# Ledger of designs, part 46: peptides against a protein of PDB entry 4CIC

Target 1, 148 residues: chain A of PDB entry 4CIC
Amino acid sequence: KVSTKGHYGVQAMFDLAQHFGEGPVSLKSIAERQGLSEPYLEQLIAVLRKAGLVKSVRGAQGGYILAREPRDIKVGDIIRVLEGPIAPVESVSQDDPEHSLKFDFSVTKSVWEKVKKSIEEVLDSITLADMLKDAEEAQMAQGYMYYI
Target 2, 147 residues: chain B of PDB entry 4CIC
Amino acid sequence: KVSTKGHYGVQAMFDLAQHFGEGPVSLKSIAERQGLSEPYLEQLIAVLRKAGLVKSVRGAQGGYILAREPRDIKVGDIIRVLEGPIAPVESVSQDDPEHSLKFDFSVTKSVWEKVKKSIEEVLDSITLADMLKDAEEAQMAQGYMYY

## One batch from the design tools (peptide; aimed at target 2 V2)

Design b2_p21_4_s1 (made by RFdiffusion4, then SolubleMPNN; from b2_p21_4, 13 letters changed)
Fold by OpenDDE base, seed 1:
Structure b2_p21_4_s1 (fold): chain B 148 residues (1-148), chain C 147 residues (1-147), chain A 21 residues (1-21)
Amino acid sequence: as target 1 above (148 residues)
Amino acid sequence: as target 2 above (147 residues)
Amino acid sequence: SLYDKKLEEKKEEEEKEREEE
């Protein structure tokens, strides 16, 4: 499962992609459009910036921009930055020492590795540019439904 | 992410698959082999039984068996029974009411639906029979490394 | 930066559109 952090991170990055080439976007503007709290968004953006996915622009019209073109940012890159490696199974909290015998049964592990691989393949196949295209197509399709 | 419940459920079902045709297996025996607590396993088996994946056999040699052949039980079936529908995103806990505006932005939703579909396809492509075969192949490969 | 280039290209396009009006 993708965490809320990953989900909102993708939304924020997509917002920046929509404004790519328009200049720096304020955190306030992103927060308002994406329905995010500004403080939470600030934390997300800080991580994304540190990872080199986002750049901060200083000045009167300061804000944030994508550090790379939308086509060069995969959804998988965003998720890996925010959440780390994709884990298909929730880590059994180490805190119940008695029965958390990770019987790492090789076969069950292989099932989860297959799931992991499939998730990675999907997320690495989708760029922010693909998302932009999908949004445009969806908007055009909605527009056509109103004109019919 | 698959929960611990889903993970252990698959392990328990796989144990039952390994003993398919040998008769009823005790919960104690499954728990010991799979490193599970017997009380936790009992809860899992109760759900799996209610869903018709497992049968209870009564008697002196009572226990549990698979209700269907290993080839007719997908990993996805086990997961859906134990966890419900595959959710690729953690539900934003409703508890922070103010900012959990699920701006269900259509495009981001579509990404998660693609992830969901991919997970479902993988889990529905793997049967307990496939897992048995993989186990046998792995055991043979290990055996060949020792000879 | 690639961003600065796109910003310049957009400005050049906007300037061209204004010259054609």
Scores: peptide ipSAE 0.047, ipTM 0.734, DockQ to the pose 0.029
OpenDDE base, seeds 2, 3, 4, 5: peptide ipSAE 0.011, 0.029, 0.017, 0.025; ipTM 0.734, 0.739, 0.732, 0.734

Design b2_p21_4_s2 (made by RFdiffusion4, then SolubleMPNN; from b2_p21_4, 15 letters changed)
Fold by OpenDDE base, seed 3:
Structure b2_p21_4_s2 (fold): chain B 148 residues (1-148), chain C 147 residues (1-147), chain A 21 residues (1-21)
Amino acid sequence: as target 1 above (148 residues)
Amino acid sequence: as target 2 above (147 residues)
Amino acid sequence: SKYEEKLRKEKEELEEELEKQ
């Protein structure tokens, strides 16, 4: 499962992608649009900035921007920065040294590794640019439904 | 993420699959082999039994068996019984009614739905019989390394 | 408010996660 941190991180990065090329966006404006607390967003942005996904801009029109183009940021990159490696299962203590347990564990582990790989492939196949395109297509579809 | 409950449920079901056709297995023996507490396993087995994945056998050689053949039980079936529908994200309360938030939320939701679908496809492609085969192949490979 | 309490909890969870890294 993706944590709340990962989820909100993707939302915040997507908000910055929607404003990419328009200049710096304030944390307050992101927080308001994404339904996040400003203090929570400050912590998220600090991590994303340290990882080089976001840049801080100083001045009267200061705020944050994407550090790279939306096409150069995968959802998987955001998740790995915020959560680390994708873990498909909650941490199970493998503390039982019995040989039979190790074997059965290896088979179950292989199932979770397949799930992990599948999640990674999906998240690495989606960029912020893909999300922007999907948003545009959804808006167009809604516009057409109101015209009919 | 799969919960500890889902993980241990798959382990317990796999243990029952390894003994399929050999008769009933005691909860104690499953607990010992899988490193589970017997009380925790009792709770798991109760859920799995109610869902019709496991059967209780009464008598001197009483215990539990798979209710279906290993080939007829997907890993996805076990997870759905124990955890419900696959949820790729922790529950985010969508309580903000603002229209802009709904749209941005819809796009992020579509990402998680793609992840969900991918997880479901993987877990529904793996049966307990596939796991048994993988275990057998792994044992054979270990046996060949010692020769 | 319920919202402020949610935001407080999310902040605390994030701080705990950052301390574990």
Scores: peptide ipSAE 0.031, ipTM 0.783, DockQ to the pose 0.027
OpenDDE base, seeds 1, 2, 4, 5: peptide ipSAE 0.022, 0.019, 0.026, 0.022; ipTM 0.777, 0.784, 0.779, 0.782

Design b2_p21_4_s3 (made by RFdiffusion4, then SolubleMPNN; from b2_p21_4, 11 letters changed)
Fold by OpenDDE base, seed 3:
Structure b2_p21_4_s3 (fold): chain B 148 residues (1-148), chain C 147 residues (1-147), chain A 21 residues (1-21)
Amino acid sequence: as target 1 above (148 residues)
Amino acid sequence: as target 2 above (147 residues)
Amino acid sequence: SKYEEKLEEEKRKEEEEEEEE
């Protein structure tokens, strides 16, 4: 599972990708377009900036841009920055620490490792450029459906 | 992500698979072997039983058995019974319901759908019988390393 | 595509910035 943080991070990065080459985008404009609170987006952007995925531009037309081309940013990169390593199983809550950890049978672990690998492969196969292309194709398909 | 409930459910089902054909297994024995609390396991088993994955046997040697052969139970079946449909994204907590749901852009949804499909394919490709085989192979490999 | 044009514009700007350093 991807956390809410990861999900919104991908949305924010995709918004920046859609405006790549158009100059800096304000946090306010991203928040409005993506349906995010500006304070929450500020926290996300701070993490993404620290990781070198986003750059801040200063001045009257200041804001944020992608630090790399959309083709050079994988969805997996965004998720790993925001959430850390992809975990296939939710961390066992602190409530019963004694019983939970002991019998991580090698076989059950191997199942979750297979799931992890599969998630990583998918997320690392999708770039922001791929997402842009998919969006363009979807818009074209909608446009054609209105002309028929 | 698989929940803790799903994880422990797979462990409990795997324990029952290891004892398949040997007769009923007590909840206590499963709990001890899998490092689970007996009350928690009782809740899991109740759900699994209701879904028809586990059967209860009554009597002095009573307990639980798999309702189907290990080859006929996928890991995905266990997860779907315990958690419902595989969700690639955590449900947005109730705290800001208004903002969260609106801009599910089709493109972002498609990413998560690809992740979902990939998880489903993996979990539906693994049976309890496959897990048993993997366990046997691992035991054999350990046995050979000590010789 | 409109995206490719933007990528070319960004590359040109990066090249211009590298030539000025």
Scores: peptide ipSAE 0.015, ipTM 0.758, DockQ to the pose 0.023
OpenDDE base, seeds 1, 2, 4, 5: peptide ipSAE 0.015, 0.008, 0.014, 0.014; ipTM 0.745, 0.754, 0.753, 0.756; seed 2 fails the geometry check

Design b2_p21_4_s4 (made by RFdiffusion4, then SolubleMPNN; from b2_p21_4, 15 letters changed)
Fold by OpenDDE base, seed 1:
Structure b2_p21_4_s4 (fold): chain B 148 residues (1-148), chain C 147 residues (1-147), chain A 21 residues (1-21)
Amino acid sequence: as target 1 above (148 residues)
Amino acid sequence: as target 2 above (147 residues)
Amino acid sequence: SKYYEKLREKKEREERERKEK
């Protein structure tokens, strides 16, 4: 499961992507648009900045920007930064190494590895640029529905 | 994420699949083989039984069996029984309906729906019979490496 | 796409700023 942190992180990054090339965006404006608390967003942005996905710009028109182009940021990158490696199973207490040696464990492990791989493939196939495109298409579709 | 409950549930069901056709298996034996506590396994089995995936057999040779053939039980079925619907995101507090109406929310939602669909496709593509086959193949491969 | 237009505009602006220096 993607955590709430991951979810909101993707939203915040998507907001920054929508404003990419327009200059720095204030945290306040992101928070308002995305319905996030500003303090919570600050924490998210701090992590994303440390990971090199976001850049802080200082000054009167300061704020945050994407550190890379939207096409160069995968959803998977955001999730991995915020949540760590995609784990398909909640950490089963690694404490029983003997359990790891059971043949049955290997088969079940393979199932979860397949799930992991599938999730990774999906998340790594979607960039912020793809999301921007999807948003534009959805907006156009909505616009057409109002004119019909 | 599959919970520990889901993980152990799949293990327990796989154990029952390995013994399918051999008659009822005791919870104790499953617990020992799968490294689970018997009380925890009892809880899992109770849920699985209620869902009709497992059947209890009474008597001196009593225990549990799969209620269906291994080929007719998907991993996804087990997970859905134990955890409910596959949710790609932790329940964001639904409390702000206004947030649901934002266009950006729809795009983000679509990402998670794609993840959900992918997980479901994987889990629904794997049966207990497939797992049995994989186990047999792995065992054969190990046997050949020792020669 | 509006994104690609903005990206193009950004590149053109950066190129102009580079030529003016």
Scores: peptide ipSAE 0.113, ipTM 0.735, DockQ to the pose 0.028
OpenDDE base, seeds 2, 3, 4, 5: peptide ipSAE 0.092, 0.109, 0.118, 0.014; ipTM 0.738, 0.741, 0.739, 0.735; seeds 4, 5 fail the geometry check

Design b2_p21_5 (made by RFdiffusion4)
Pose (drawn by RFdiffusion4):
Structure b2_p21_5 (pose): chain A 133 residues (1-84, 100-148), chain B 132 residues (1-84, 100-147), chain P 21 residues (1-21)
Amino acid sequence: KVSTKGHYGVQAMFDLAQHFGEGPVSLKSIAERQGLSEPYLEQLIAVLRKAGLVKSVRGAQGGYILAREPRDIKVGDIIRVLEGSLKFDFSVTKSVWEKVKKSIEEVLDSITLADMLKDAEEAQMAQGYMYYI
Amino acid sequence: KVSTKGHYGVQAMFDLAQHFGEGPVSLKSIAERQGLSEPYLEQLIAVLRKAGLVKSVRGAQGGYILAREPRDIKVGDIIRVLEGSLKFDFSVTKSVWEKVKKSIEEVLDSITLADMLKDAEEAQMAQGYMYY
Amino acid sequence: AAKTLQDAVTLAQREAPVTIE
């Protein structure tokens, strides 16, 4: 199960990646395109801004823009920002979960916002029908 | 974050795998060795039994034993047993989570209870210090 | 002593831990 924070954090960062070249966009516009609650987005952006992943701009078309190029932002980076009598007895079961954790970390570090932009272009495109192979 | 069910389900099944050759063990003994609540374990075993993963034996020193050999039980099998207008708009974000899900499935399907038994032996051993 | 050494070897070779409910 994916947390609300993870899903919305990545959705909002991806929306900013889709508008990176065009410039700043309002939080309201992000919430509208992504179907997010504005209050929740405001809180989310505040953390991403403190983390240096987004920045605010004071322009007429003020608003928010990625603080780093999409190619320099791994999905795992976003997730890492949002997340926060004795004896030893080794647990093989816990070692299995460690392997699960490692594999997730590997997948999320292997995908950047730029990779997501490329996938978005390929998957939601249109073309003449002869070109579908 | 790993659910209580997944953690305890795998712990209980692994305890049974550690006692597979010796025979049936009581649920109380599993709860004691694994630090589990007996009521929760009993509910857990009931599902595992219905799924054919464990079986009850009358015996005298009866109890519970794995219903399949450890080599034929993937950790993913255990997890799968315990788990249960309109328009289209592709979500690249959801595709990322699908990749995460695939990788977890792959890890959990690559490990059997027999693999865990082998790992448990290797990691919790003792030997002369010169052989490290 | 041998068991303690083994425990230290096992800990050194482990992956990052996972939080459990």

Design b2_p21_5_s1 (made by RFdiffusion4, then SolubleMPNN; from b2_p21_5, 13 letters changed)
Fold by OpenDDE base, seed 5:
Structure b2_p21_5_s1 (fold): chain B 148 residues (1-148), chain C 147 residues (1-147), chain A 21 residues (1-21)
Amino acid sequence: as target 1 above (148 residues)
Amino acid sequence: as target 2 above (147 residues)
Amino acid sequence: SEAELQQKITLSKQLEPVEIE
């Protein structure tokens, strides 16, 4: 599963993509548009900035921008930055040392590795530019339904 | 993510597949082989039994068997039974009613739907029979490395 | 620690069956 952090991170990055080329966007404005808490968004943006996906701009019109063009940011890049490597299975907390997964059956592991690879391939196939295009197409389709 | 429940459920079902045709397997023996707690395995088996993936056999040699042949049980079937529909995103707990996902952007939803579909396709492409075959091939490969 | 609490909250949320309405 993509965590809430990954989900909201993609939303915040998509918001920045929608405003790409318009200059810096305030965290407040992103939070309001995306229905995020501003403090939570600050934490997300800090991680994304450290990873070089977002840049901070200083000044009276300060805020955040994408550090790259939307076409150069994959959804997979965002998820990896926020969540780390895509794990198909929840890590069993090592809290039960007696139930060490002794039988890490190579076969069951291979199933999860196939799932992981499939998720990675999907997320790496989608850029923020693709998402922008899909949004435009959806808006056009809605516009046509109101005119019929 | 596949939960611990799904992960262990697949392991338990795979253990039953390895013993398919040998008769009923005790929960204790599955737990010992798979490194699972017996009480946890009892809960998993109860769900799997209710879904018709496992059968209970009564008697002195009582235990559990697969309800179907390994070829007729997909990994996806096991996961759906144990976890329900594959959700690519963790549900944001509605605990913040003010942060209702007002912008359920159709676009972000579509990304997660693509991920969901991809996971389903992979898990539905793998049967317990495929897993058995992969295990045999892995054992043969290990045997050849020692010669 | 706050990090452990957040990890527990994340883990707890991962274990809840998402009722997909």
Scores: peptide ipSAE 0.021, ipTM 0.752, DockQ to the pose 0.023
OpenDDE base, seeds 1, 2, 3, 4: peptide ipSAE 0.018, 0.041, 0.025, 0.026; ipTM 0.727, 0.760, 0.751, 0.763; seeds 1, 2, 3, 4 fail the geometry check

Design b2_p21_5_s2 (made by RFdiffusion4, then SolubleMPNN; from b2_p21_5, 13 letters changed)
Fold by OpenDDE base, seed 4:
Structure b2_p21_5_s2 (fold): chain B 148 residues (1-148), chain C 147 residues (1-147), chain A 21 residues (1-21)
Amino acid sequence: as target 1 above (148 residues)
Amino acid sequence: as target 2 above (147 residues)
Amino acid sequence: SEAELQKEITLSKQLEPVEIE
C-alpha cells in the first residue's frame, strides 16, 4: 500500500508539475489547491528537496519548483523518496532467524516479491508528464460534455 | 501493502495446502510450523472459515482443512477475505467532499487504480497449487546444491 | 484537526520500511 505520505507527496509533486515553467510556487498555494495542511506539506517538500526532486527558490517570488522536467520524474521516484523501497508486505518482524530457514517462508516471500515487482513496474511507467497529459485529456472531455 | 494479517493468512493457508489430502491439521501444528501464535492463528482461521476457504473437522483427529483444492484458491482470494478489497493507498479520509471535485484528485486516483489493478492481477494469477509447485521446485534445487 | 495530523504522522512512522538487513 502507498501511505498517506506517498499519496500526498504525489499530489504535491503533480501540483508543481502543473505549474512547471511558470516559476516558483508557494507552499501555501499548493496546500490550498491540494487540500493539504501547510505544515504537513512543508515536511513532504523538505524530503523531496533533499532527494533533489524539488528546488527552493529564494526571494519575493520565492517558493518551490520541480528540480527536473515532469517527464524525468516517475511516480516510482516520488514513492521511493517518500516511503523508501516499495515493500509489498508491511514489516513483519522477520527477527526470528529460525523461521528464515523454513521453505514455506521462501515461497511466501516469492509471492510478495512478484507483487513488489508489479507495483514498481506500474509506478515506474508513470511520469508526472503522463499525469499532466491525463489531466489535459480529462479536462477536454469535461469541456466537451458541457457543450453537448 | 499486504498487512501482517494477510501475510500470516497466506502462510497458514499454504500450510493447509501442503497437508491437503492428509486429513485435518491442528491449529497447534500450523502455529508451530509457521511460527505463529496459536491465538492469532485462531483469529485468522475463524475469518477464513467464515469465508468458506477453510473447513473445521470435528473429532479426535479434528482440525482444519482447505475447503477447496489448492488450485481453486488464489492468493488474491485469501487477501480479499482477510484485508478486504485491495487498496493501493491507505484510506486517506476522502471525507472532504469539496476536494473530490478537484481534477488533480481524479488523476492521482487513476494512478492508484492502475496500481490496484496490477496487484489484483498478480495475486489472482497465483494459486496455492502454484505455491506448492514452487515449493517442490525450490526443494529440488536445494537438494541439488548440497551435492 | 492537528491531533489527526499527529496520528497520521505517527501511523506513517509505523509504516517505515524496516531495513531488510
Scores: peptide ipSAE 0.029, ipTM 0.776, DockQ to the pose 0.020
OpenDDE base, seeds 1, 2, 3, 5: peptide ipSAE 0.028, 0.022, 0.038, 0.021; ipTM 0.765, 0.783, 0.784, 0.779; seeds 1, 3 fail the geometry check

Design b2_p21_5_s3 (made by RFdiffusion4, then SolubleMPNN; from b2_p21_5, 14 letters changed)
Fold by OpenDDE base, seed 1:
Structure b2_p21_5_s3 (fold): chain B 148 residues (1-148), chain C 147 residues (1-147), chain A 21 residues (1-21)
Amino acid sequence: as target 1 above (148 residues)
Amino acid sequence: as target 2 above (147 residues)
Amino acid sequence: SEAELQQKIYLSNQLEPVEIE
C-alpha cells in the first residue's frame, strides 16, 4: 500500500506539473487546489526539495517549481523519495519481540518480492507527463459529454 | 502494502497446505512452526474458517485443515478474506478531519487503480500449490549445494 | 493483554482498504 504521504506527495507533484513552465506556484495555492493542509504540504515539499524533485524560488512571486521536466519524473521516483524502498509487507513493529520471529519462510518472502516488483514496474512506468496527458484526455471526454 | 494480518495469514495457510492430506493440524503446532502467537493465530483461523478456506475438525486429534485443495486457493483469496479488497493506498485515518479532504483527483486515482490491478493480478496468479512447489524446489536446491 | 492485541489488530486494520469507488 502507498501511504497517505505518498498519495499526497503525488498529488502535490502533479499540481506542480500542471503549472510547469508558468513559473513558481505558492504552497497555499497547491494546498487549496489539492485539498491539503498547508503545514502538511510544507513537510512534503521539504522532503521533495531535498531529494531534488522540487526547487524553491524566492521573491514576491516566489514558490515552488518542478526541478525536472514532467517526463523525467516517475511516480516511482516520488514514492521512493517519500516512503523509501517500496515494501510489499508492513514491517512488523520491532517492539513486540514475541512477534519478531519473522519466520522468513523463503517462500512467503518470494510472494511479497513478486508483489514488490510488480508495484515498482507500474510506478516506474508512469511519469508526471503521462498523468498530464491522462488529465487532458479526461477533460476532453467530459467536454464532449456535455454537447451530446 | 500487505498488512501483518495478511502476511501471517498466508504463512498459516501455507503451513496447512504443507500438511494437506495428513489430517488435522493443531493451532499450537502451526504457531510453533510459523513463529506466531497462538492467540493471534486463533483470530486469523476464525476469519479463514468463516470464509470457508479452513475447516475445523473436532476430537482428540482435532485441529484445522484446508477446506479446498492447495491448487484451488489463491494468495489473493487469502488476502481478500483477511484484509478485504486490495487497496493500493492506505486509507487516510478518518480521525484527522483536516486530512479527510481526499481530493479524488481522477488522475491520481487512476494511478492507484493501476497499482491495485497489478497487485491483484500477481496475488491471483499464485496458489498454495505453487508455493508448495517453490518450497520443494528450494529444498532440492539446498540439498544439492551440500553435496 | 488481549486488549493490546486487539488494538494492534485494529491499528493494522485501520489500514482499511480505501474503497476505490
Scores: peptide ipSAE 0.037, ipTM 0.746, DockQ to the pose 0.024
OpenDDE base, seeds 2, 3, 4, 5: peptide ipSAE 0.092, 0.029, 0.053, 0.034; ipTM 0.755, 0.744, 0.760, 0.750; seeds 2, 4 fail the geometry check

Design b2_p21_5_s4 (made by RFdiffusion4, then SolubleMPNN; from b2_p21_5, 14 letters changed)
Fold by OpenDDE base, seed 2:
Structure b2_p21_5_s4 (fold): chain B 148 residues (1-148), chain C 147 residues (1-147), chain A 21 residues (1-21)
Amino acid sequence: as target 1 above (148 residues)
Amino acid sequence: as target 2 above (147 residues)
Amino acid sequence: SEAELQQKIYLSQQLEPVEFE
């Protein structure tokens, strides 16, 4: 499962993608549009900035921008930055070092690795540009439903 | 992420699959083999039994068995029973009913739905029989590395 | 419902902030 942090991080990055090329966006404006608390968003943006996905712009028209084009940011990149490696199961760190030596081919581990791989493949297949396109298509579809 | 409950539930069900056809297995024996606490396993088994994935056998040689053949139990079935519907993201139930009316085509929702679908497809593609086969193949491979 | 409680517990366990050490 994607954490709340991952969810809101993707939402914030998507908001920045929607404004890409329009200049810096204030955290306040992102928070208002995305229904996020500003303090929580500050924490998310700090992590995303440190990872080089977001840039801070200083000045009167300061704020945040994507550090890369929307096409060059995968959802998987955002999630990995915010949550670390996508783990399908919480590794119960059985720190029990003694049972470490058995090649415990945990068949269950293999199941979770398959799930992990599948999640990674999906998240790495979706860019912020893809999300922008999907949003545009959805708006067009809604527009057509109101005109019929 | 699969919860600890889902993880250990699959592990317990896999243990029962390994003993399928050999008769009832005690919770104690499952707990010992799988490194689970017996009280925790009792809770898991109670849920799995209620869902009809496991049967309780009474008597001196009593215990638990799979209610269906390993081939007829998907990992996805176990997870759905233990965790409910696979949700890729916590639905922050924005119980805010007022914003409910906007067709909030949350593009983000679509992303998570794609993740959900992918997880479901993977988990529904794996049966306990597939896991048994994988275990057998792994044991054979280990046996060949030591000879 | 018991299912809602389990879902909340599951949600709460997944919401444990992965301490970024």
Scores: peptide ipSAE 0.112, ipTM 0.758, DockQ to the pose 0.023
OpenDDE base, seeds 1, 3, 4, 5: peptide ipSAE 0.049, 0.032, 0.053, 0.067; ipTM 0.751, 0.748, 0.756, 0.754; seed 3 fails the geometry check

Design b2_p21_6 (made by RFdiffusion4)
Pose (drawn by RFdiffusion4):
Structure b2_p21_6 (pose): chain A 133 residues (1-84, 100-148), chain B 132 residues (1-84, 100-147), chain P 21 residues (1-21)
Amino acid sequence: KVSTKGHYGVQAMFDLAQHFGEGPVSLKSIAERQGLSEPYLEQLIAVLRKAGLVKSVRGAQGGYILAREPRDIKVGDIIRVLEGSLKFDFSVTKSVWEKVKKSIEEVLDSITLADMLKDAEEAQMAQGYMYYI
Amino acid sequence: KVSTKGHYGVQAMFDLAQHFGEGPVSLKSIAERQGLSEPYLEQLIAVLRKAGLVKSVRGAQGGYILAREPRDIKVGDIIRVLEGSLKFDFSVTKSVWEKVKKSIEEVLDSITLADMLKDAEEAQMAQGYMYY
Amino acid sequence: EEAEILEEITTGHVLEIPPSD
């Protein structure tokens, strides 16, 4: 199961990555394109801003823009920002879950917003039918 | 975050794997060694039994034992047993989560109860200090 | 109580990613 915060955090950061070259966009526009609740997005952006992942701009086309280029933002970075008598007895079971955790970390650190932009272009494109191999 | 059911399901199955050669053990003994609630364990075992992963034995010092050898039970098998207008718009974000799901499935399918038994022996051993 | 425990065991996901607060 993916948490609401992880899904919406990545969706919002990806929407900003899709508009990075064009400039700032409003939070309302992000919520509209991504199907997100504005109040929830407002709170999410506030954390991402404090983390230096997004920045606000005061322009006519003010709004929000990525604070770092998409190639310099791993999906794992976004997730890390959003997340927060005695004796020793080794648990092999817990060691299995540690391996699961490591693999997840590896996948999320291997994908940047730039990689997602490239995938978005390839997967949702159109072309003459002869070119589908 | 790992669910209570995944954690306790794997813990209970591993306890049975540690006692596979010796024979059946009671559910009370599993709950005691693993720090589990007996009611929760009983409900857990019932599903594992229906899935053919564990079997009950009448015996006298009967109880429960693995229904398959540890080498033939993947951790992923245990997890899979316990778990249960219109338009198309591709979501790259969802594709990321699919990749996360695939990597988890791969890790859990690569580890059997036999692998866990081998790891348990190696990690919780004692030996002369000169051999470290 | 037994029905609730059974439902917990047999429904949903083993893992939550990222964990909710």

